# Peptides against a protein of PDB entry 4PN1, part 51

Target 1, 261 residues: chain A of PDB entry 4PN1
Amino acid sequence: KIEMNFLNKPIVPDTTKVISNFLTHYLITEPVEHVEIEAKLGTLIDLETQNRFEFPVMNETILNPEFNLRTRFESDMTASEHKYLNEFLNQAFRDSQKPGRLPFAYKHTKQVDLFYETEDNSRDKIRVSKNQSDNQVLACVKKRRVADLFLYCPNDAFDIRISISDELPVSMPSGNQQPSLTRLKDRVGYVHQEIKIDLTKTTQNDPVYDTTERHELEVEFGNIADLRDRAQKAKDGMEAPLFRRVQLFMDNVRILRREHS

## One batch from the design tools (peptide; made by RFdiffusion4, then SolubleMPNN)

Design b1_p13_4_s3 (from b1_p13_4, 5 letters changed)
Fold by OpenDDE base, seed 3:
Structure b1_p13_4_s3 (fold): chain B 261 residues (1-261), chain A 13 residues (1-13)
Amino acid sequence: as target 1 above (261 residues)
Amino acid sequence: SVILTVEQAQKYL
């Protein structure tokens, strides 16, 4: 029989361990109550060159957040790249409906996000999301970015930002408040094994810079309760369930970031 | 490429 290695046991990639530890921190150690965990495809930009960041590595690597690498992350892609990914995911959706596969779920949403200033002048704005069709309120949250983990992916079309956010449900702003910013979102969402993949086209009107359009792809953990349970087990010495879930998440991310037009 | 509509997606469900 062929063995996997000299121990004949599965080995966990270092990337999986690092990400798992990162997630465990914000799930268990310093728990974020209303945690959202997502990966965005984009580009690490070198602030000095304004080009894609160059680091002396040849494969996927997690950047140490303790180091200021003088980079910014652009969570955007071209319309053509976004279109390609949409076609790719559409095909993946269709293929998953075949017998013997686990099917994707699909949802298309068009919403408007209205941002309101908070009474305490906090940096965090209240976001009210409404359906574009009927103006029904979908959500009212105060989102706080808690932490980011960046993956430099020199062999792929995109780099990755994994973000931990706190999405605190809040009461609706007073009826007399005007939004400081509005964004239109056209989102197609794919869910496979409780991993959410969203393609979002965002349109924003800026009185100074005119209308801007962004094209984003996000991969999100769709079952936070399960993930938290897995993270707790990991803290208790049973890491395998968490590693498996993180591996699934990252494999989906890896598939997507390798796709390009 | 065109974004699938909900109606289109439902055909595959």
Scores: peptide ipSAE 0.026, ipTM 0.474, DockQ to the pose 0.015; fails the geometry check
Fold by OpenDDE base, seed 5:
Structure b1_p13_4_s3 (fold): chain B 261 residues (1-261), chain A 13 residues (1-13)
Amino acid sequence: as target 1 above (261 residues)
Amino acid sequence: SVILTVEQAQKYL
C-alpha cells in the first residue's frame, strides 16, 4: 500500500489557494454583483525593454499586485497562433464527443459592439452588443474592470491575466446618440464542464490607426452561482469544493497557454 | 482550417 504523503491527505497547491482567495474576496467579502471572472492569454510586456517580461523565477508565478513591476499586459496573439489554438480546440471538441467523455458545447457568434459615452462623462462606456445577422440587441452593459491577477509563465507561450469585472446591465442609449467606437467580433465559444473558452477575432476601425485585427483567447467561469456557493462554503470552513473548481479552471488555462505553433 | 461553422460542429455531436 502507498500513501499520498505522511498525512495521507491531498495537498492543495499554493497557486490554487492564492487564486481561490482572490476570487473569494470579490465573490463573498466585497461581492461584485454582476461578476465576470476570466483568464486571458497574452504577454506581460516589460515597459523598460518593450519585450516580454523576465523575472528570476523558473515556473508559473502569481505576481504580487502590491509591487509595481512596470509592465503592461497585451491580450493579443498572432493570427497564426490564434489559428493553431482554434485547430487545437476543434480537435479537443471532436475528441470530447467520443464515448466515455464529457462533450464540449460549441457556439459561433458574430456580433458588433457599439460603444457609447455616458452622460456623466464617466470613464466606463456603455457597450451595446448586436448580432451581425439581424441586428438584434444581445446586451447593453457598462463593464468595469475591478481587479486583475497576473501569472508570469516563463515556460509557456503565454502569460495569464485573471480579471474580475462587473458587467452592469444598463438602459439603451438614446436614439440620438452616436457610437464613439464600433467593434466587430467573431467569436467561437467552447464550453466544457461549465468552463467557457472563447476565441475572438476583433476588428476595429481606429480614427488614428488603420483597421486593426486582434486575436484573443479567454477562459471564463461559466457558472458564477456555483462558484459563489463554493466560495461561501470556503468561508464557512469547507474549502475543498472551491479548490477543486479553481484547479479545474487553471488546468484548462495551463493546457491552452502551453500550445503554440 | 479555421473556425468551424455551427453546422460543421453539429456533425460531431
Scores: peptide ipSAE 0.011, ipTM 0.434, DockQ to the pose 0.014
Fold by OpenDDE base, seed 1:
Structure b1_p13_4_s3 (fold): chain B 261 residues (1-261), chain A 13 residues (1-13)
Amino acid sequence: as target 1 above (261 residues)
Amino acid sequence: SVILTVEQAQKYL
């Protein structure tokens, strides 16, 4: 006879609780209407050293946003790292098609993002996304970054930024407006249990620095309505459904951030 | 190809 612990009850990791509370705040307490919740793999850079941040901890640690640690987050990775993760996810996709598994869904998208200045000269730009092949408008939004939660992961290849954003649908810019910025996005998306994993290659032309390419990996909650329902239940005293969903999300993130060539 | 097309991915479904 084996029990989980001396209470014989599941214990939720503190990381799961902290993240769950963070999400609950922006889902329920101060609700973001058109919320996007994603984790990006990247590197916490120490502004003083310009190297990866070094903090006196030995494992995955959520950084307290109340403290200025003089860091920036770089969501970029090398082309080789991105290629490795793509190969890894391709294999995971194949393996998930086997009997007895829950399959990945797969989507490859190529889009162009056009950024427009707002009439109020707000820092928030209007983004028009179009399909590269036929120029069909996919979305027109004003994205506002609401909050970030950073995880320092000293034992893994990447640190993590969890971001809350508001993607407000807006009307198309006037026909006389020119985009201030154009980005090409080549995105391969994997969806497993309503968690979306995106590998994105972004190309941007800079008149001074020539063409720049960015490689990003994002993990997103694919079912916000379900997540909001779980968060509401948590506020009402039933935390388990939210904790399970956050744990699933974080386990996927943990798998990915450990992978490197 | 490292990056699969949708068509290529469908072969695994």
Scores: peptide ipSAE 0.008, ipTM 0.401, DockQ to the pose 0.014
Fold by OpenDDE base, seed 2:
Structure b1_p13_4_s3 (fold): chain B 261 residues (1-261), chain A 13 residues (1-13)
Amino acid sequence: as target 1 above (261 residues)
Amino acid sequence: SVILTVEQAQKYL
């Protein structure tokens, strides 16, 4: 009989613990009420070199937020990379429909996001999301970025930003208000075991700059209530359910960030 | 577009 280790008990990687603690803080300790938790694929850019950040580590590493590393995160990728990931996920979707697998769910959404200034001129804008086909309002929210956790992934095509956001539902802007910004979003969403994987093409017209198209891939916890329950259990001394959920999330992220055209 | 439509994806369900 083989054993896992000399204790014959599973151990939890530090990455999982750190992320779990990070999530627990914003789920339980200082709870964000309308929390969104997502990981975006992108590139950590060194502000000094304008190249991808280089750090003396050889594997996935959570960057310590206490250090100013003089980096920015670019969540955009090339059209080619995005196409590759789309094809990859399409294949994963098909494969998951086979007997013995848990199937992906799939949704293709085209929406328009209209951004409105707030009366108080706050930094956070009101976002009204509408379905492009029927102009039905999908959401009206004020989204605030609460916290970020960055993972430097030197061996992979992408680095990762895990973000905690607060999506506060708000009333629709008055009919007299004009959007300050309009974005078209073409999103394909894949859901597997309540982990959401979204590929998004965003088109934005800038009066000063040419129309820009952004390509993003994000991974989101699809069941926040369950995650919050797991985090509460972790605070109460039973960490395993949270660790398992975070591990699943991160494994999906790891799969995706390794794929490159 | 390389993006599958919902209708196309449903063929695999």
Scores: peptide ipSAE 0.011, ipTM 0.391, DockQ to the pose 0.014

Design b1_p13_4_s4 (from b1_p13_4, 5 letters changed)
Fold by OpenDDE base, seed 2:
Structure b1_p13_4_s4 (fold): chain B 261 residues (1-261), chain A 13 residues (1-13)
Amino acid sequence: as target 1 above (261 residues)
Amino acid sequence: SIILTVEQAKKYL
């Protein structure tokens, strides 16, 4: 008989606990009503060197937000990296259709995001998302980023930003308003066990920034209600369901960030 | 950059 450890009980990694606590805070303690929780692959850039951040750690590390490390996060990747990940996920999709596996769901969407200024000149613009094919409104929201948690991943191609956002549904802008920004999104979405993985190519004309095209990979919790329920249970002393869900989420993220062209 | 279309994906479902 083999035992897990000298207590013969599961032990939860600190990473899982920290992330779980982070999520619990914004799900339960100070709840965000229309919460979106996603992880983006990208690069922590050292503002001093303009290179990838270097920290004296040898593995995945959650950065303490109390410390100003003078970093920025770039969620963009090269077209080749994005293509590689797309091919990788396509293969994962195909493999998951085999007997004995839980299948991926797949969706390809092309949408246009129209951004409108608010009357109060808030940084939070109204985003109207429309399907490019039929011009149907998919969403009209005011998105606010509430919190970020950064993971430095020295052994992998990408670092990770986990973001808590509030996506407040709002009324459509007046027909007389012109969008301040238009963004075309070509997105392929893969869903496995209610974890959503999106590859997004974004095209926009930015007169200020030389970013005509962006390539992003994001991993999102696809069932917030379930996650909130798990977080509530965690607050009530039963942490295991939340830990398992966070572990699943992070394992998917870890798989993806290790892949590169 | 986008390789797999919905039509192609349907072949694997």
Scores: peptide ipSAE 0.022, ipTM 0.630, DockQ to the pose 0.015
Fold by OpenDDE base, seed 1:
Structure b1_p13_4_s4 (fold): chain B 261 residues (1-261), chain A 13 residues (1-13)
Amino acid sequence: as target 1 above (261 residues)
Amino acid sequence: SIILTVEQAKKYL
């Protein structure tokens, strides 16, 4: 006979609990109305050394936001890393189409994002997203970053930033207003069990610094209503559904951050 | 680099 442990009951990893509590706060306690919850792969950079941050830990570690570690997070990766992850996800997609598996959904999107200044000159800009092919408006939002949770992952190629954002739908800017910034996005999206994985190449034209490209990989909760329901149940004493969903999300993130050529 | 669609990736298999 084999049992899970001496209680013969599942135990929730501490990471799962901490992240679940973080999410519950912004889903239920101080609810963000139009919440976006995503994890980005990137690098925690020490502001003093300009190298990857080195912390005296040996594994995945959630950094305490109460401490200023003098870091910045760079969500960019190399083109080669991005290509590798693209190939990896394409293979995962193919494998998931086999009998007995839950399939990925796949979507390729090319869009242009136009950023506009607000009348109040707030830091938050209005983003108008359009389809590149037909100029159809996909979204017009004012995005506000609400909170971040950072995971330092010394054994993996990437660190993780989990971000809570508020994407407020807003009216289109006036027709005479010019965008302050334009970005082209080439994105492939993979959805598995309502977890969305996006590979995005962003191109930005700068008059001074020429064209710059950014390569990002993000993992997003695709069903916020379900997640909010799970968080509410957790507040009411039934934590298991939330923990399972967060565990699934984090396992996907862990797979991706470990993959490297 | 370019982002490859699933269909494009099949060409390299």
Scores: peptide ipSAE 0.019, ipTM 0.620, DockQ to the pose 0.014
Fold by OpenDDE base, seed 3:
Structure b1_p13_4_s4 (fold): chain B 261 residues (1-261), chain A 13 residues (1-13)
Amino acid sequence: as target 1 above (261 residues)
Amino acid sequence: SIILTVEQAKKYL
């Protein structure tokens, strides 16, 4: 008979614990009301070298947010990398439709995001999202970035930023207000076990700079209520449900960040 | 480019 370890019990990696604690803080301790929790694939850039950040570690490492490492996070990838991931996810989608599997759900959305300045001159802009085809309003929110957790992943194609955001629903801007910024988004979304994986192409027209295109991949917790419940249980001493959910999330992230063209 | 469309996805649902 083979045992898992000398206790013959599952052990939780510290990465899972650290992330779980991070999430619990913003779910329970200092709760964000309209919380969005997502991981973006990208690159930690060393501000001094302008190259990918180098740290003396050999595996996935959560960076301590209390330290200024003089980095920036580029939540972008090349068109070829994005295409590869799209193909990869398409195949994963197809494979999941087979008998005995849990199927992916899929949604393709083309939207326009209109950003408006707030009356209070807040740094947070109001974002109105509209469907490109029929101009129907999909959402009107004021998004505030609350916290970030960065994972340096030296063995993978991408580093990870886990972000806590507050997406406050707000009323539509006045009809006379002009958007300060407009972004076109072409998004394909894959949902598996309430984890959302989105590939997004964002086009932005700048009057000064040429049209820029971004290629992003994000992984999001699709059931915040469940996650909050799990986090509450963790605070109450039952951590396993939260750890399992975070592990699932991170495993999906790990799969994706290892894929490259 | 986006490879899988909604129409294509429907074939597998």
Scores: peptide ipSAE 0.030, ipTM 0.700, DockQ to the pose 0.015
Fold by OpenDDE base, seed 4:
Structure b1_p13_4_s4 (fold): chain B 261 residues (1-261), chain A 13 residues (1-13)
Amino acid sequence: as target 1 above (261 residues)
Amino acid sequence: SIILTVEQAKKYL
């Protein structure tokens, strides 16, 4: 007979606990009302060297936010990497349609994001998202970044930023306002067990600079209400449901960050 | 677009 360990009980990875606590803070302790929780694949850049950050660790490591590491996070990848991940996810989608599996859902969207300055000239802009084909308004929000948690992943193609954001629904800007910025987004979304995986190509035209393209992959908790419920239960002493959900999320992230062309 | 739909991807299999 084989047992999991000397207690014969599942053990929660430390990473899961740390992330769970981080999420619980912004779900329950200081709750963000319209919370978005996502992980982006990218690269931690050392501001001094402008190269990928190097830390004296040999595996996935959550960086302590209390330390100023003089880094920035670039949530971008090469077109080749992005294409590879697209193909990988397409295959995963196909495989999940087989009997005995839980299927992915798939959606392809093309939208235009219009950014407007706020009346108070705050740093937070109003984003109006429209469907590219028919100009239908999809959303109008003011997004505020609340917190970030960075994972340095020295053995993988990408580092990870987990972000807590507040997406406040707001009224449409007045018809007299002009957007300060316009972005085209081509997004393919994969949903598996209410975890959203989005590949997004963003195109931005700058009058001064050439057209810039960004290639992003993000993993998002698709059911915030459920996650909040789990977090509340965790605060009440029942942590297992939250840990399971966070572990699922992180395992998906880990799969993706290990893939490379 | 470099992003392929599932349907588009099938053409290359």
Scores: peptide ipSAE 0.016, ipTM 0.430, DockQ to the pose 0.014

Design b1_p13_5_s1 (from b1_p13_5, 4 letters changed)
Fold by OpenDDE base, seed 3:
Formats: structure tokens, C-alpha cells, sequence
Structure b1_p13_5_s1 (fold): chain B 261 residues (1-261), chain A 13 residues (1-13)
């Protein structure tokens, strides 16, 4: 007979606890009404060197948000890395269709996001999303970044930013208003166990600045209601369901950040 | 049930 440890009880990694607490705060303690929770793959850049930051740690580490580490997060990757991840996810999709597996769902979307200034001069823009094919309005929202949690991952291809956002539905901008920014999004979305994985190529057209292209991969909690329920249970002393869900999320993130061309 | 683009293994974005 073997036991998992000297208590013979599961133990939760500290990373899971920290992230769970972070999420619980914005789900329950100071609840964000229209919360979006996503992790983006990218790179923590040292503002002094403009290279990837080098912290004196040897593994995945959540950075303390209370400290200004003089870093920026670049939620971008090379086209080759993006292509590799696409191929990887395509294969994962195919494999998941086999008997005995839980299948991925897949969706390919092409949309245009039009960003508008707000009347109150808020730093947050109104985003009107339209389907590229028929110009149908998909959403009109004001997305506010509420909080970020950064994971430095020295052993992996990417660092991680976990973001809490409030995506507030708002009225359409006035017809005479011009967008301050336009983004074309070509997105392939993979969903497994209500965790959404999106590969997105974004082309941004700024009226003042040059067009920029970005390649992003994001992982999102697809069932916020369930997550909120789990977080509430955690606040009430039953942490296991939340920990399991966060662990699932993070394991998916960990798989992806290790993959590179 | 599997999209053709996935079967082809094509980079879509």
C-alpha cells in the first residue's frame, strides 16, 4: 500500500491557492459583475534591458503585484510560435474526438472590433464587435481591466498574465462618431471542459499610427457562473472544488506555455 | 464533425 504523503491527504500547490484567492476576491469579495478571467501567454519584459526579465527563481512564480518590478507584459508571440500552437491544438482536438475522451469544441471566428472614445473621457473605450462576413453587431461593451496577476515561467517558452476584466454592456456609440482604433481578429477557439483556448491574430489599424499585427493565445474560464459558485463555496470553507477548477485551468495553461517551435 | 481546416492541420490565423 502506498500513500500520497505522510498525512495521506491531497495537498494543493501554493500556486493554486494564490490564484484561487486572487479569483475569489474578484468573484466574491469585491465582485466584478460582468467578469472575464483569462490568461494570456507572453513575455515579461525588463524595462531596463528590454529583454525577458530574469528573476532569481527557478520555476513558475507568481509575482507580487505590490511590487513595481519595472516590467511590462507583452502578450505576443512570433508567427512561427503561433503556428506551432495552432498545429498543436489541432492535434489535441483530433485526439480528443477519440472514444473515451472528452471532445474539444471548435469555432473559427473573424470579427472586427471598433473602439470608440467615451463621452466621459474614460480611459476605457467602448468596443463594438462585428462579424466580418455580414457586419452584424456581436457585442458592444466597455471592457475595464480590473486586475492582473503575472506568472514568471523561467522554464517555459512563455510567461503568463492572468487578467480580471469587467466587460460591461453599453449602448452603441453615436452614428457620427468615428472609431479611434480598429482591430481585425482572426480567432480559432478551442473549448475543453468549459476552458476556452483562443488563438488570435489581431491586426490593429490606428488612424495615427502604423498598422500592427499581434499573435496571441489566451485561456479563459468559460463558465463564470460555475466558477463563482466554486469561489463562494471556498469562502464558506469548501475550497476543493475551486482548487480543482483552478488546477485544471492552470494545467491547460502550463501545457500551452511549454509548447514552442 | 471535425472541421476541414483542423483535419488539414492548417495554420488558420
Amino acid sequence: as target 1 above (261 residues)
Amino acid sequence: SIPSELLAGTYVP
Scores: peptide ipSAE 0.125, ipTM 0.836, DockQ to the pose 0.015
Fold by OpenDDE base, seed 2:
Structure b1_p13_5_s1 (fold): chain B 261 residues (1-261), chain A 13 residues (1-13)
Amino acid sequence: as target 1 above (261 residues)
Amino acid sequence: SIPSELLAGTYVP
């Protein structure tokens, strides 16, 4: 017989614990009511060099938010990288349809996001999302970024930003209000075991700047209620369910960040 | 059913 270790019990990686604690804080301790939890693939840029950040570590490392490392996070990737990931996910989808597997769900959405200034001139804009085909309103929210956790991944194509956001549903802006910004989003969404993987091309028209195109890949927890339940159990001393869910999430992220053309 | 765009393996976005 082979045992996992000298205790013959599963051990939780430190990364999983740190992320789990981070999530628990914003799910339970200081709960965000309409929480969105996503990981974006991108690059940690050193503000001094304008190159990818170099830290004296050899593997995936959560950066301590208490330290200002003079970095910025760029969630954009090249069109070729984006195309590769699309092809990769398409293949993963196909493979998951085979007998004995849990299947992906797939959705292709083309939407327009309209951003409106708030009456109180708050930093947070109201975002109205509409389907491009029928102009049906998909969502009207005020999104607030609550917290970020950055993972430096020196061995992979991408670094990771895990973000906690509050997406507060709000009333539609008045009919007389003009949007300050419009974004076109072409999004392909893959869902596996309630983990959402979105590959999004965003086009933004700026009157001053040329049309900018952004290519993003994000991984999101698709069942917040379940995650909150797991986090509550963790606070109550039963951490295993939360750890398992976070591990699943991170494994999916790890798969994606390793893939590149 | 598998969407045709996935079967083609083309870049969709």
Scores: peptide ipSAE 0.129, ipTM 0.830, DockQ to the pose 0.015
Fold by OpenDDE base, seed 4:
Structure b1_p13_5_s1 (fold): chain B 261 residues (1-261), chain A 13 residues (1-13)
Amino acid sequence: as target 1 above (261 residues)
Amino acid sequence: SIPSELLAGTYVP
């Protein structure tokens, strides 16, 4: 017989606890009503060197937000990396369709995002998302990023930003308003066990500059209600369900961030 | 069923 440890009980990694506490704060303690919780793959850039940040650690490390490390996070990757991840996820999808597995769901969406200035001149813009094929409105929201948690991942292709956002549904802008920015998004979405993995190619036309493309991969909690329930249970003293869900989420993120061409 | 476009993902022509 093999036991997990000398207590023969699961032990929760500190990373899981830290992230769980972070999420619990914005789910329960100071609850964001229309919360979106996502992890983006990208690179922590050292503002001084303009290269990837180097920190004296040897593995995945949550950076303390109280310290200014003079970094920026670039939530972008090369087309080659993006293509590789697309192929990787496609294979994962196929493999998940086999007997005995939990299948991925797949959705391909082409949308246009129109950004409008707010009437109150707030920094946050209103985003109207429409399906490119039929111009049906998919969403009209004012998104506010509430908090970020950064993971430096020296052994992996990407660093991670976990973001808490408030996606407030708002009314459509007045018909006389013109969008300040328009973005085309080609997104393939993979869902496994209610964890959403979105691979997005964004095209932005700039009147002054050439068309720019961004390649993003984000991992999102697909069932916020369940997550909030788990967080509430954690606040009530039962932490295991939350830890398990966060562990699942992070394992998926870890799989993705270590893949490279 | 597996969508045919899955094979190409976001890189379809």
Scores: peptide ipSAE 0.071, ipTM 0.771, DockQ to the pose 0.015
Fold by OpenDDE base, seed 1:
Structure b1_p13_5_s1 (fold): chain B 261 residues (1-261), chain A 13 residues (1-13)
Amino acid sequence: as target 1 above (261 residues)
Amino acid sequence: SIPSELLAGTYVP
C-alpha cells in the first residue's frame, strides 16, 4: 500500500496558502465591498534593463510586496500570443462539451469604455461601459485598485499579477461632460466552474499618439459571494474549501501561462 | 451548443 506522505493526509502547497491569506485579508479582514479579484498574464519588467525581470529563483514565486524590486508589470502580450491563447481556449471549450466533462460557457462582448474625470479631480475616474451595438449602459463604476500580488514565473511564458479592486457603482456623469478617454474592448469570455477567463483586445485612440492595441488575458473569480463564504470559513479555522478554490483558480492560471506560440 | 464562431476556428478578439 502507498500513502501520500508520512502523515497520510493531504498537504496544501505554500503558494495556495499565501494567496488564500491575501484574498482573505481583502474579503474578510479589511473587506472590500464591491471586490473584483483577477489575475492577469503579463511580464515583470526590470525598470533598468526594460527586459523581463530576473530573480534568483527557479520556479513560481510570489514576490514580497514589501520589497522594491524596481520592476513594473506589463499586462500586454503580442497579437500572436493572444491568438494562440484564443485558439487554445477554443479547443478547451470544444473538449469540455464532450460527455463526462463540465462544459465551458462562452460569451463574446464588444463594449466601449468611457472614462470621465470626477468633479473633485480625484485620481479615480468614472468608467461608463456601453455595448457597442446598441449603446446600452452595462456599468458605471469608479474602480479603485486596492492591492496587487505578483508572481514571478521563470519557467513559463508569462508572469502573473493578482489584483484586488473595488468597483464602486456610481451615478452617471452629467450630460455636459465629455469623456477624457475612450477604449474599445473586444472580449471573448470563457467560464468554467465559475472561473472566468477573458481574452480582451483593447483599442485606444489617442489624438496625439497613434491608435494602440492591447491584448490581455485575465482570469477572474466569478462567484465572489462563494469565495467570501470560503474565506470566512478559513478565518474560522476551516481552510480546505478556500484552498480548493484557490488551487482551482491557480491551476487554470498555470495552464494558461505555460502556453505559448 | 458550440457557437459558430468557435467552430470556424477564428481568432475572435
Scores: peptide ipSAE 0.114, ipTM 0.804, DockQ to the pose 0.014

